Peptides against a protein of PDB entry 3H8D. Designs and how they scored, part 121

Target 1, 122 residues: chain A of PDB entry 3H8D
Amino acid sequence: DMKRQQRFFRIPFIRPADQYKDPQNKKKGWWYAHFDGPWIARQMELHPDKPPILLVAGKDDMEMCELNLEETGLTRKRGAEILPRQFEEIWERCGGIQYLQSAIESRQARPTYATAMLQNLL

## One batch from the design tools (peptide; made by RFdiffusion4, then SolubleMPNN)

Design b2_p20_2_s2 (from b2_p20_2, 7 letters changed)
Fold by OpenDDE base, seed 3:
Structure b2_p20_2_s2 (fold): chain B 122 residues (1-122), chain C 122 residues (1-122), chain A 20 residues (1-20)
Amino acid sequence: as target 1 above (122 residues)
Amino acid sequence: as target 1 above (122 residues)
Amino acid sequence: SEEEWEEQLEEHEEALEQLE
């Protein structure tokens, strides 16, 4: 079987409270997603005013993007797709390795490319 | 064996004749490389004043980058790494599919990830 | 960074326009 394509995306968001402010006063957040084939494996949110949110498939399904990759339109959104390392660097800085490891150890994580890579790393 | 990492790079260049001109009068060229693991598989150059140059491993070794990936420093150059599609779209528009196919048929192309992908496409 | 990505997109578009 052909290995599933790993694709990563990032889009900015503006807080609802800042929507009507001058552009210089709008603080950006960042929404990140890792897709293992058609299905999301990891999601991450960077906020200007609260801690990062980390989400992994199996454990956090109800809080993650529910759309498959094609349904999201991310592949058709200019500037949305990013390199793997651009995702992983932020993931690492946010404690994503430890978060995913704990999800695996507690049997909450669904097996994905991300879980397999972590197992190879340890 | 772990599949070799496919990595793609692009760097702009200014023609020597334009180096001392005002920024608005400097025409850019583009240098592209595809690395199949540590070794270059494809190279491409876009010029403002001449046809694109297409190069494939095995056939064009003497005209291609002779450095392995780590020796190039491309992985450490900010903004140099690009997504696969950002290489492939330009490659396709430049006639890269036909160029690589002809190199395979003439037994000039060294087997790489690129040759394997083309064989899967046909 | 966002700036780096914007620059990469601009470079890609410039390259495509050159081939049209």
Scores: peptide ipSAE 0.153, ipTM 0.607, DockQ to the pose 0.707
Fold by OpenDDE base, seed 4:
Structure b2_p20_2_s2 (fold): chain B 122 residues (1-122), chain C 122 residues (1-122), chain A 20 residues (1-20)
Amino acid sequence: as target 1 above (122 residues)
Amino acid sequence: as target 1 above (122 residues)
Amino acid sequence: SEEEWEEQLEEHEEALEQLE
């Protein structure tokens, strides 16, 4: 249940259109994930030249990572794991609280640690 | 109880004898702490030229941080908070598992998240 | 390690800058 380990990750990505450009022309994005135990609860994508993407379990399952935490290999990738606050600070700046709240209210969000914490905050 | 937040911190220190030396002659040590909720559960010190120091709650209270987590200001110090694995990897390398196990067996360790996790591992 | 943490901090700041 809520005793599941919460783990957070961030990895850079290069846009497909920039893959073959010179390094200075490869604009870096950032992929973030919050795992509630083995399964992703939230995903977030920072792009260099478009709005952030926010995704929550239940609502956005088709657009989110389909792999469990172990399948991602993120736990074995040096520098990928981040502190909860490093995720939450970006999440908050991107409007993640409101996004998740809306998903809960519309009954689209799957119950996760994230939904429980938000419900406790309100 | 075991729902207490586990937080880990690391800060560098310069030995008293090196405080007035040139930077290249200031050998850096590292102070680590594991907080089980508001109270320290484990402390660890890496020194540049002597063995690591390992301390566990109950056994080593007189040698450990006497401040609660908020009193330390560690939560407000940029770069001080680290991931659990960043603590545990060093703890393990320093023989922390055996040290804590011995403290449990001698009934010197105060029950903490650390003692519970070790007891679950054995 | 300290180097990994410094890298993580730099990456965090870069991410924050993208939100400005």
Scores: peptide ipSAE 0.027, ipTM 0.581, DockQ to the pose 0.731
Fold by OpenDDE base, seed 2:
Structure b2_p20_2_s2 (fold): chain B 122 residues (1-122), chain C 122 residues (1-122), chain A 20 residues (1-20)
Amino acid sequence: as target 1 above (122 residues)
Amino acid sequence: as target 1 above (122 residues)
Amino acid sequence: SEEEWEEQLEEHEEALEQLE
């Protein structure tokens, strides 16, 4: 069985309230995604004015990207794909390990590469 | 068994003959490496004045980097680590698939992630 | 950083151009 490819992406975003402001007054956020094969496993959002948002498959499906990887066009967006560590470092700093662990323990998390890796770490 | 981490690196280089030339007259080459865990699996060199060099573990050990990944310092060099596709696209265009396949068929290639992936593709 | 990624993309494109 070929292991599913793990791919990570990051896209900057501007808050809706700042869309029509001058560029210097637009506070940039960052949208992150981890895809385990075609399906999203984790999503993360960095905001300039509120705490980070952490989302995991199974628990947070309704708040996460519903598009499969090919439908997102992320693989075709220049500069969107990032290294695993570029995702994981932010995920860790935002408390992602504890968040995903809690989702596993509560039986809310769908099994993914991320859940398997965490089980190997703990 | 946790699969070994696959990591890819690229470093630009200037030819010895161009080292003391003006920047505009320095032709840039590119050094690439694929590490399967701590050990190099593939190496590739793009030169401005000669054909690409392709090297695979087992066959070309004496011409490849002898340092393990940690010893190279590549993981600590800013901008050196690249995405798998940034290596593979160059590898493919240089005839790396055929080169590695030939090394496998001649029993010269050491088993690596690269040899396993090629066997899954063919 | 974003700057590092832009540099890496430029380097990738330069490498591809050498193969054309």
Scores: peptide ipSAE 0.155, ipTM 0.613, DockQ to the pose 0.647
Fold by OpenDDE base, seed 1:
Structure b2_p20_2_s2 (fold): chain B 122 residues (1-122), chain C 122 residues (1-122), chain A 20 residues (1-20)
Amino acid sequence: as target 1 above (122 residues)
Amino acid sequence: as target 1 above (122 residues)
Amino acid sequence: SEEEWEEQLEEHEEALEQLE
């Protein structure tokens, strides 16, 4: 059901190797999630020292957050929720459109709001 | 159509009486808008020196922003767009639920996403 | 609230810079 609320979240992370360094030497990464209703549809990770990680529901279930939206506590974490465009701009720059398209064409992607929107765009 | 995108905006304002004062003496107000697709559905103003102003489409058309979303330039103003909850929390604290409910009961409110959501809540 | 948005915007810009 595409009437479900689409919600987007971002939280920072510090890589384990930097956790004991001075603040100026802690390179920050970013964890992003798109929830289609209670279920994660897309996940993305920006790392300071490796390529971005892109994940889509159906294809990458074993690597994605296994918690439903309520279980994550993200809705209760101040500053975690972001606007759709703040997710999509990063997603697009990371090649997320092509990644999701390939997952759809290979029949690996579970139908979500994200897959439906991509189908509308093409 | 409730499939329209719901978008929320906030911009600060300084009252005319404070425009030439030192920064510490400029009391800030806040202007809020909810757009149901291209059309404004709700408007709200927080003033430092008077009660909040609440406005709903249909009832308050003459007092609300007459520009459609694109005409406002709000989507192009950095930092203006806010999350739904950032609008709704202020709306609720200002008595917006009761205000909109009364406008519906008096048949003054134009049907919008906001009126539909309130009907679902009650 | 304004400070929170400015912080969120800064975080978004930091993420964009990481992709440049």
Scores: peptide ipSAE 0.026, ipTM 0.579, DockQ to the pose 0.677

Design b2_p20_2_s3 (from b2_p20_2, 8 letters changed)
Fold by OpenDDE base, seed 2:
Structure b2_p20_2_s3 (fold): chain B 122 residues (1-122), chain C 122 residues (1-122), chain A 20 residues (1-20)
Amino acid sequence: as target 1 above (122 residues)
Amino acid sequence: as target 1 above (122 residues)
Amino acid sequence: SEEEHERQLAELEEALAQLE
């Protein structure tokens, strides 16, 4: 049901190699998630030293969060939840529209709010 | 260097609860950013149903845009860029001066054009 | 693979821990 709550999250991560550096010398990555109700619909990872990773439900399940939203604890992490546009802006800039479109066309994407919105846009 | 270009942006967002409503029934929030050269100095979010969010570089980095200006694509988004005063007027009305001042006093703020201007004002 | 799932979960857990 497309009436499910759409919630977005972003959390930083430090590369293992940077763990023991001074704070100013730690390069952060960013982990993004879009939950369509209790289940993840999209995941996105920004890295300081490699291309962004885009993941969509159905196609990339083995590389995505397998926990439901409640199990992640993200809703209880201060500063983790972000606005939809804070996710979408980055998603779009990283080529997420085309990535999701291709996943739909190849019948790899699971139907989600994200797939529905994209199909509305096209 | 305070000779860096100061650029300001504003984009709307729709509350998650309003996503599925008719366009006329969607209450918009607003996302504001001040870039001091390539890097964000201040971020501000206006919400239709909760207090504004004020964020300053150094203190609030984990809650702010992590991309440089060029990476955001904001400069290429029609209607996104705003005049300095269009940002500052809202910033001031939301208590941004005191917020930034407190961040400076607590040594949480990263030096930016914004911190310098505030320190000139005081 | 199961190993890939475990690595992704570990990455999430590490990221969550770093948020605080």
Scores: peptide ipSAE 0.027, ipTM 0.375, DockQ to the pose 0.037
Fold by OpenDDE base, seed 3:
Structure b2_p20_2_s3 (fold): chain B 122 residues (1-122), chain C 122 residues (1-122), chain A 20 residues (1-20)
Amino acid sequence: as target 1 above (122 residues)
Amino acid sequence: as target 1 above (122 residues)
Amino acid sequence: SEEEHERQLAELEEALAQLE
């Protein structure tokens, strides 16, 4: 049995309200995704004017990307894919370890590569 | 049992003969490495004036990087780490699939993540 | 939650469209 491929993505977004502003006033947000095989395991959103959003599979299914990896087209978007550490660095900085840990402890998290890695670390 | 982390790296090198030439005459080569956990699994070298060099663990141990991943310092070199596909694209283009396959068939290749992936593909 | 889901999808679609 082969382990599922772990793939990470980051894409910027401009808020709709800023879409027609001058470039200097178009504040970028960042959308991050961790896919464990075809299914999303973690999602993260950085915004210029509000706190980060952290989401984990099982707990936050209704708020996370509903498309499987192939359906997203992310693998075909040049520059969208990022290294694992590029995701993890931001995840950690945003309190993702504690967030995922709490989801595991409350039995809300679906088992994923992410939950397994954390459980091996702790 | 957790699967070992797969990490890929690429660094440029300037040929010794070009080291003191003008920048425009310093032809770059590229050194690629695939680490399966701490140990190298595949190595690849692109040169501006000779054929690519392909190396696989077990068969080519004496010609490959002798340092474990931590000893190389590659993880601390900004911009050195690359995505798996960035390695695989060049590997495939250089005939790496056939090279690794032949090493497996001749029983020269040490089992690695790379050999397992190929054996699952074929 | 459905409203949030719609927001998430719209955000992704917008982000993807901006890269095309």
Scores: peptide ipSAE 0.025, ipTM 0.554, DockQ to the pose 0.035
Fold by OpenDDE base, seed 4:
Structure b2_p20_2_s3 (fold): chain B 122 residues (1-122), chain C 122 residues (1-122), chain A 20 residues (1-20)
Amino acid sequence: as target 1 above (122 residues)
Amino acid sequence: as target 1 above (122 residues)
Amino acid sequence: SEEEHERQLAELEEALAQLE
């Protein structure tokens, strides 16, 4: 059912190794998620000192959020929800379109709103 | 095609009668729109001194934005795009669910993502 | 790898915890 609500979230994280350092020595990462209804479709992580991590449902399930959207509490964390474009801008800059496309072509991606939108776009 | 992106916007407006008044005498309203893909599905207006205006496609086409989304430039106005919940919260508080439901029941509403979601909800 | 999976889960948990 492609009527499912698409919701996007972003939350910061401080690496455990930096947690107890002075503020100037803490490097902040960003965790992103796209939920297609209750289930995650895409996940993305920005790090200060390593390449971005891109994950898509079906291919990367074991590395992605295992909780349904309600279980995450993301909807109840003020400021966590972001606009679709705020997710997509970063996703695209990180090569997410190519990554998802490759996952579709290799038959590794589980069908989601994201796969449907990409297939509509191409 | 229910794969269409749902995008929501909010912009302030000053009443024409207040446009040339001192800042303290300007009353700001808020214009809201829900676009189901390129076409408007719902419009809503908050006013400082009159009841909210609720509009739904099919029923209220003559009173709603006549431009497709790209023509409005809303996507290019920084801060204009809002989260779905930011629209829905106000929509619901203004009686939008009942308004849209009534428009559906009277066969006045044009099918949109909004009508589909309402019919899924009920 | 299992190690990478564990890392990512821990990262999410840490991220969530920091917002609570």
Scores: peptide ipSAE 0.022, ipTM 0.579, DockQ to the pose 0.033
Fold by OpenDDE base, seed 1:
Formats: structure tokens, sequence, C-alpha cells
Structure b2_p20_2_s3 (fold): chain B 122 residues (1-122), chain C 122 residues (1-122), chain A 20 residues (1-20)
């Protein structure tokens, strides 16, 4: 059911190797999540020193968050929730449209709000 | 189709009587909008000196914004777009759940994402 | 792989911890 609430989140992460370094030596990455109701539909990771990681439900289940939305605690983290466009802007710039389209065409993508929206767009 | 993007907005307004007064004499109200895709589903107004105004599509069409989302320019107003919870928190506190429920039961509410969500909740 | 899954979960947990 596409009536599910779409919620987007962004949280910073510090690389394990930088965790114990001085603040100026900690390069910050960004972890993004799109939840289609309780379940993750898309995940995205921006890194300071490597290409972005794009993940879509169905295709990349093993690399994505296994927790449902409530289990993540994201809804209780102040400043974690972002506007849809804050996610989509980065998603688009990182090639997310083409990535999701390819996952749909290969029958790897689990149907989500994201797959439905893309199919309406194209 | 409940696949439509839900977008929420908040902008300040100054009372007509206060428009030409000094800044300290301008009491600020707040205008809220929920767009279910291109069309407004709910509108809400917070006033400094009177009860909140709640409006739902179908019942209150004559008192609500007649412009579709793109025509409003809200998507191009910096800081106007808000998170769903920023709208819903105020909506709930102002009695919006009961207001929309009553509009549904009286057959005055046009079906929207908001009506569908409320019917799922109750 | 299971190893990749574990790494991604650990990354989320670390990121969440950094917000607290």
Amino acid sequence: as target 1 above (122 residues)
Amino acid sequence: as target 1 above (122 residues)
Amino acid sequence: SEEEHERQLAELEEALAQLE
C-alpha cells in the first residue's frame, strides 16, 4: 500500500580509523535512509574518500539496515529526520535514478514507494 | 492514488490591521498547508488572538488555497517546507483529528491522503 | 554477504552513537 508514510533520515558517521583522532582529522561521512512505512526502501552513504554507495531494497538487502524504522531509533534522534528533497537531491546527483531503474529492469528491486515513483516518472 | 508525494509548508502572516505598524506591534500568525500531490488536503492557521482555524479539502474548499502546489511558489520559498511531524503536531493539538473525522462522517471531506491515514488509525 | 551486512549494521550503530 502506497499510503505508507515516507520518512527520510541523515546521520553523520566517522570512519573507524578516524574515531580516536583529533576532530580536524576526522573526515565525516553521511548515512542516508529512506523508509517506506516501517521498512527501508533505499540507503545511501556519502564518503569523504570513495564513491557514494547506493542501495535499494530487494537487490541490496544484505548491505542495508535490517532494522525496521522503530528499531533504529532514528525517529527519536534529534536532527536525524530530513525532508524528502534533501534525500532525493543527493540520490539524483549520485546516480540513484539510473541505479534503481537498473535494479527494476533486472527484477532485483523489491517494490517500494521509490520503485513506484520512478515508474511513474519514466 | 496514495503514491502522491506528501509535502507540508509553513509561512508567517501578519494581520491586515498590523501590516503598516511597527515590527513590535505586528503580531505574527502562521499559515500551514498539507499538499497531497499537487492539491491541498489540509490547511491550518494559527493566530495570536483567536482560536486556530482548521480546514479540510471538500468541506472547506471555499476558505482554502485554490492554487495547486506549483502555482503557490511554496516549493521555491526558502524555509517554507516543513517535516510532516511539524504539521501533524500542531494539527493534533488544535483538534485536527476530531475535525477531519467529523468531516469524513458527515460526507463533507474529499478523499485525500489525510482521510485515508485517519481511517487506518481509527 | 553476511560480512557486508554486519559492517553496514555496525556503521549505522556507530553513526547513531555519534548523535548521542
Scores: peptide ipSAE 0.029, ipTM 0.577, DockQ to the pose 0.035

Design b2_p20_2_s4 (from b2_p20_2, 6 letters changed)
Fold by OpenDDE base, seed 4:
Structure b2_p20_2_s4 (fold): chain B 122 residues (1-122), chain C 122 residues (1-122), chain A 20 residues (1-20)
Amino acid sequence: as target 1 above (122 residues)
Amino acid sequence: as target 1 above (122 residues)
Amino acid sequence: SAEEWEEQQKELEEALEQLE
């Protein structure tokens, strides 16, 4: 739990369909990650033209980054790391609390810092 | 050892760079996994334009699937499961025996069915 | 699946390249 460092990251992405369009036509999405130690605990994607994607460890493992934190290179990517609140604010807005809660209740969630914190909150 | 079921899987993947290209320009890779009971013991990736990737538990845990077998959904994915020899043939061709042996000798490998079988072979 | 994972990796790689 508190033994592992919690680190948060955000990077912009251009939709595949827009990759070769003029810059003005390239709508940015945003990829967010919460790492509980070396492993991703939560992932979130903001898209310009569809609902946000929320993913939690244990439930959505196959849709989440399989790389450990060091392998992602995010710790070395300038401007990628964000503060916890910068992640949590978006997470909350996107319904992440309910999403994770539902995953815990359904026994889909892998125990992470995120699950522990939510379980402490409730 | 023999208590755990050994199951093998193979799924195709399209390289990220080719995802939105014409089908003729989408070169398929192949993702292989060996599960020793619920946990992955070996992973292998065949790529059309780079050397194969070999990964073994204990050494490459951070680059391998963190999901247990059931979480991967591979057992429910039609056509994903393969016979042991279908994995081993490719593993052998890619130098997997030496790769795993080196991992054992360097004390990097986690004990798995794969390590046990190799240690029995040598 | 590997395909789905590779799609996510693509998105990440593209995002990473955009930051460089």
Scores: peptide ipSAE 0.020, ipTM 0.563, DockQ to the pose 0.191
Fold by OpenDDE base, seed 2:
Formats: C-alpha cells, sequence, structure tokens
Structure b2_p20_2_s4 (fold): chain B 122 residues (1-122), chain C 122 residues (1-122), chain A 20 residues (1-20)
C-alpha cells in the first residue's frame, strides 16, 4: 500500500475569464497535485484573487482530478513535476494539515499516503 | 550503503570574466551536483561557450566540490534542489553514462549509488 | 530548459508573494 510512488506536480493556469485578455491582464493561478501511486491523494489551487483551494481524496473526489496519473500526461509534461517539499510547503501554508486532519476525523478522507503520514506526525 | 539518500542540485553561475559586465552581457552557466548521502558522487557543469564538464567521485575528486552536503548549504538554498531526472537527463545528454562507465572500467571511480545503478543497467 | 525552469520559478515566487 504505502510502497506506492509519491509524485507531485505543479502547473500554472489562466482563469477562463482571462483567457482572451492581453497577457498582462491574465492573472496566473497554480494547480498542484499529489499522486499516491496512480491515483490523486491531494489537490491544491492557488488563485490570485480568492482563497486557496484544498482538496483531499475521499472528501473532495467530485471536485478533484478524475484522471489517473498516466491519463493526465503530467509525467510527460516538462517542468510539471516538483519535489515533495515544494508541494508540502505550500500545503502547510494553506492550512492543509488542519484540513486533512479534519477530513480524517470526520471519516471523509480516503486512506492515502498523506493520511498515513499525518497520522504518524500526530 | 545504497540506502543513502540521493539528492540533486542545480545552481546558475556567471563566469568570473563576466561578473562585472552588464547583466545582458553575462553568459550564464549551470552547476549540477549529485550527492550520495553526505558526499558528492557526480558533478556537472554546463558552459555557454565550452564543452560540458563531467566529473565523478574517485576519478575527479580534486576538481569536484570538496564540501559535504551539509557544508554546501544547498539544502537550504531555495530552488537549488532538483529532481533526479532533471539531473540525469542532462547527464545523459552530456555523455555521462559513457564517462562513468569508463571511470569504472579504469578503476578510477569510487563506488557510489551512480556506479551501482550503471552496473545494474549494463 | 534550465532557463525556462528559472523563469517559471520566478513567476511562481512572484505569484506566491502576491497571494501571501
Amino acid sequence: as target 1 above (122 residues)
Amino acid sequence: as target 1 above (122 residues)
Amino acid sequence: SAEEWEEQQKELEEALEQLE
């Protein structure tokens, strides 16, 4: 189970409302994903003008990426993969630890590497 | 032995001759390091106007970083750490596989994670 | 490329600074 490869990705995005604006008027956001083996465990979105979005498997499945890792093409996208710490640093700053903890306590979280690690930390 | 953490780093450098030039006249190079635990295993340098430099532990010790990983401060330098593949891709393009293989065959290479992996590949 | 990576890192840092 926990022997699965943990992989992290980050890609920029432009808001739909800004897609047809001049480049200088396009505010960039950032999309993050943590994959526990082939399946997403955590997702995070940084937006220029709204609070960050935090999502965890089990609780937020309908709002998260529905593709498995291979289907995403992220492993083939140059510059998309990031180090674990590059994800975790932002996750922590956005309140991800508390968010995941609450999801575990409410029995909403699907067991993942992330839930296991948090349980070891607490 | 091979249970040591493998960590990779990349930092830009400006040639000494360009240090006092205007920014537009400073040609940037790239310095790469692979640490096998606390000690450097491979080093690589990309230069804008000369061939890449490849260095492996044992053979090239006198030309390589003499600091252990902790002493380098690389782990504390924001943006310095890179994924294994980000190192290996450049290493391969620069002929690093052949270089390391030759160092092994000539008995010049110190045993490292890199030598072990190459031996498994061949 | 390394240059592209550095540019992306800079853009990310700027974005993060604006979000904080």
Scores: peptide ipSAE 0.025, ipTM 0.639, DockQ to the pose 0.522
Fold by OpenDDE base, seed 5:
Structure b2_p20_2_s4 (fold): chain B 122 residues (1-122), chain C 122 residues (1-122), chain A 20 residues (1-20)
Amino acid sequence: as target 1 above (122 residues)
Amino acid sequence: as target 1 above (122 residues)
Amino acid sequence: SAEEWEEQQKELEEALEQLE
């Protein structure tokens, strides 16, 4: 199970309200995803004007990407894939460790590579 | 043995002859490295004015980076680490598969993750 | 493109600075 490959992705997004503005006035957000095999384990959104959004599988399934990895097309999007540390650095800065820990303790988190690694760390 | 983590790096370099030129006249080359655990397995250099240089462990030890991974400081250099595919794409374009295959067939290549993967591919 | 990548990296860095 934990032998599934862990893959991480980052893509920019433009806020809907800025879609028709000049490019210089389009503030970008950033969408991050961690896939544990074909299934998303963690999602994170950096917004230019609001706090980061952290989401973990099991707890936040209805708010997370519903597509499996292949369905997302992320593996085929040049520049979308990032290194694990590029995800984890931001995850940690956003309080992701505490967020996931709380989800585990409340029994809301679905077991994933992320939950296993956190439990190894603690 | 093959459970060693495979890590890839890319850094720019400026040709010695261009060191004192204006930045706009400094042609960048690119230095690539594949580390199989702590030891370099492959090295690749993209130059603006000469053919790419391909190097493989065992065959080209005297021309490759002599530092182990930790000694290089690459793991601490922001933006230096790249995804496996970012290395492999360039490696393949430069004829790296043929180069490594020839090194294996001539018994010059030291066994590494790279040699094992090529032997799995062929 | 490389230019697009550089622009995205700059914007990402700016976003990260705001996060800190």
Scores: peptide ipSAE 0.020, ipTM 0.639, DockQ to the pose 0.370
Fold by OpenDDE base, seed 3:
Structure b2_p20_2_s4 (fold): chain B 122 residues (1-122), chain C 122 residues (1-122), chain A 20 residues (1-20)
Amino acid sequence: as target 1 above (122 residues)
Amino acid sequence: as target 1 above (122 residues)
Amino acid sequence: SAEEWEEQQKELEEALEQLE
């Protein structure tokens, strides 16, 4: 049973409305992803002007990145990869545990490393 | 056979001579460590005013951190942990591969994850 | 570089502080 590698990524983004503003006027957002092997398990977006977006595989497939890990090029982007805890800290702070738990309980979540870990935690 | 966790850390340091200078006059160095389980395998120091220092277990024990991983408190220091590649990139740039290879060939290196990986690479 | 990484970390922390 080959254990899938868990990899986490974070990249900044600038809002479309701020694209042509001076650097000091560009409010930065942050895009986060957790990949369970080649497939995304969780996605999270931090925005300067609205609540965080939390997404989990199975439930939110239509809103999540459709690319497999290799297709994203994230593994080749310097500074994009982050430690597990760097993802989890923000995930927890944004209510991700409760969000994923609800998705599991409602049978909307696809089984992933994240669902398994949460089930072990509870 | 329990696989030891490989963990990498980086912390800044200020030279003693700069300790009481204004922030803009403090030249920052960087201290790096690779822990193979509880024990340090490699250490590296970047200095603003002298060549990098490279150290490997077995050969350089007297110059390396004497604390086990838990004793260092690095696992509890926010922002100290880094990804493997963040260490390896600097290690390679500083000539670490050649340094470790020479230590292995001279039979000065203690067997670690680092020595094993290098032996697989060559 | 380490300096670049620190700069990015600082920028992230500032951004996170603003987001909360």
Scores: peptide ipSAE 0.031, ipTM 0.642, DockQ to the pose 0.554

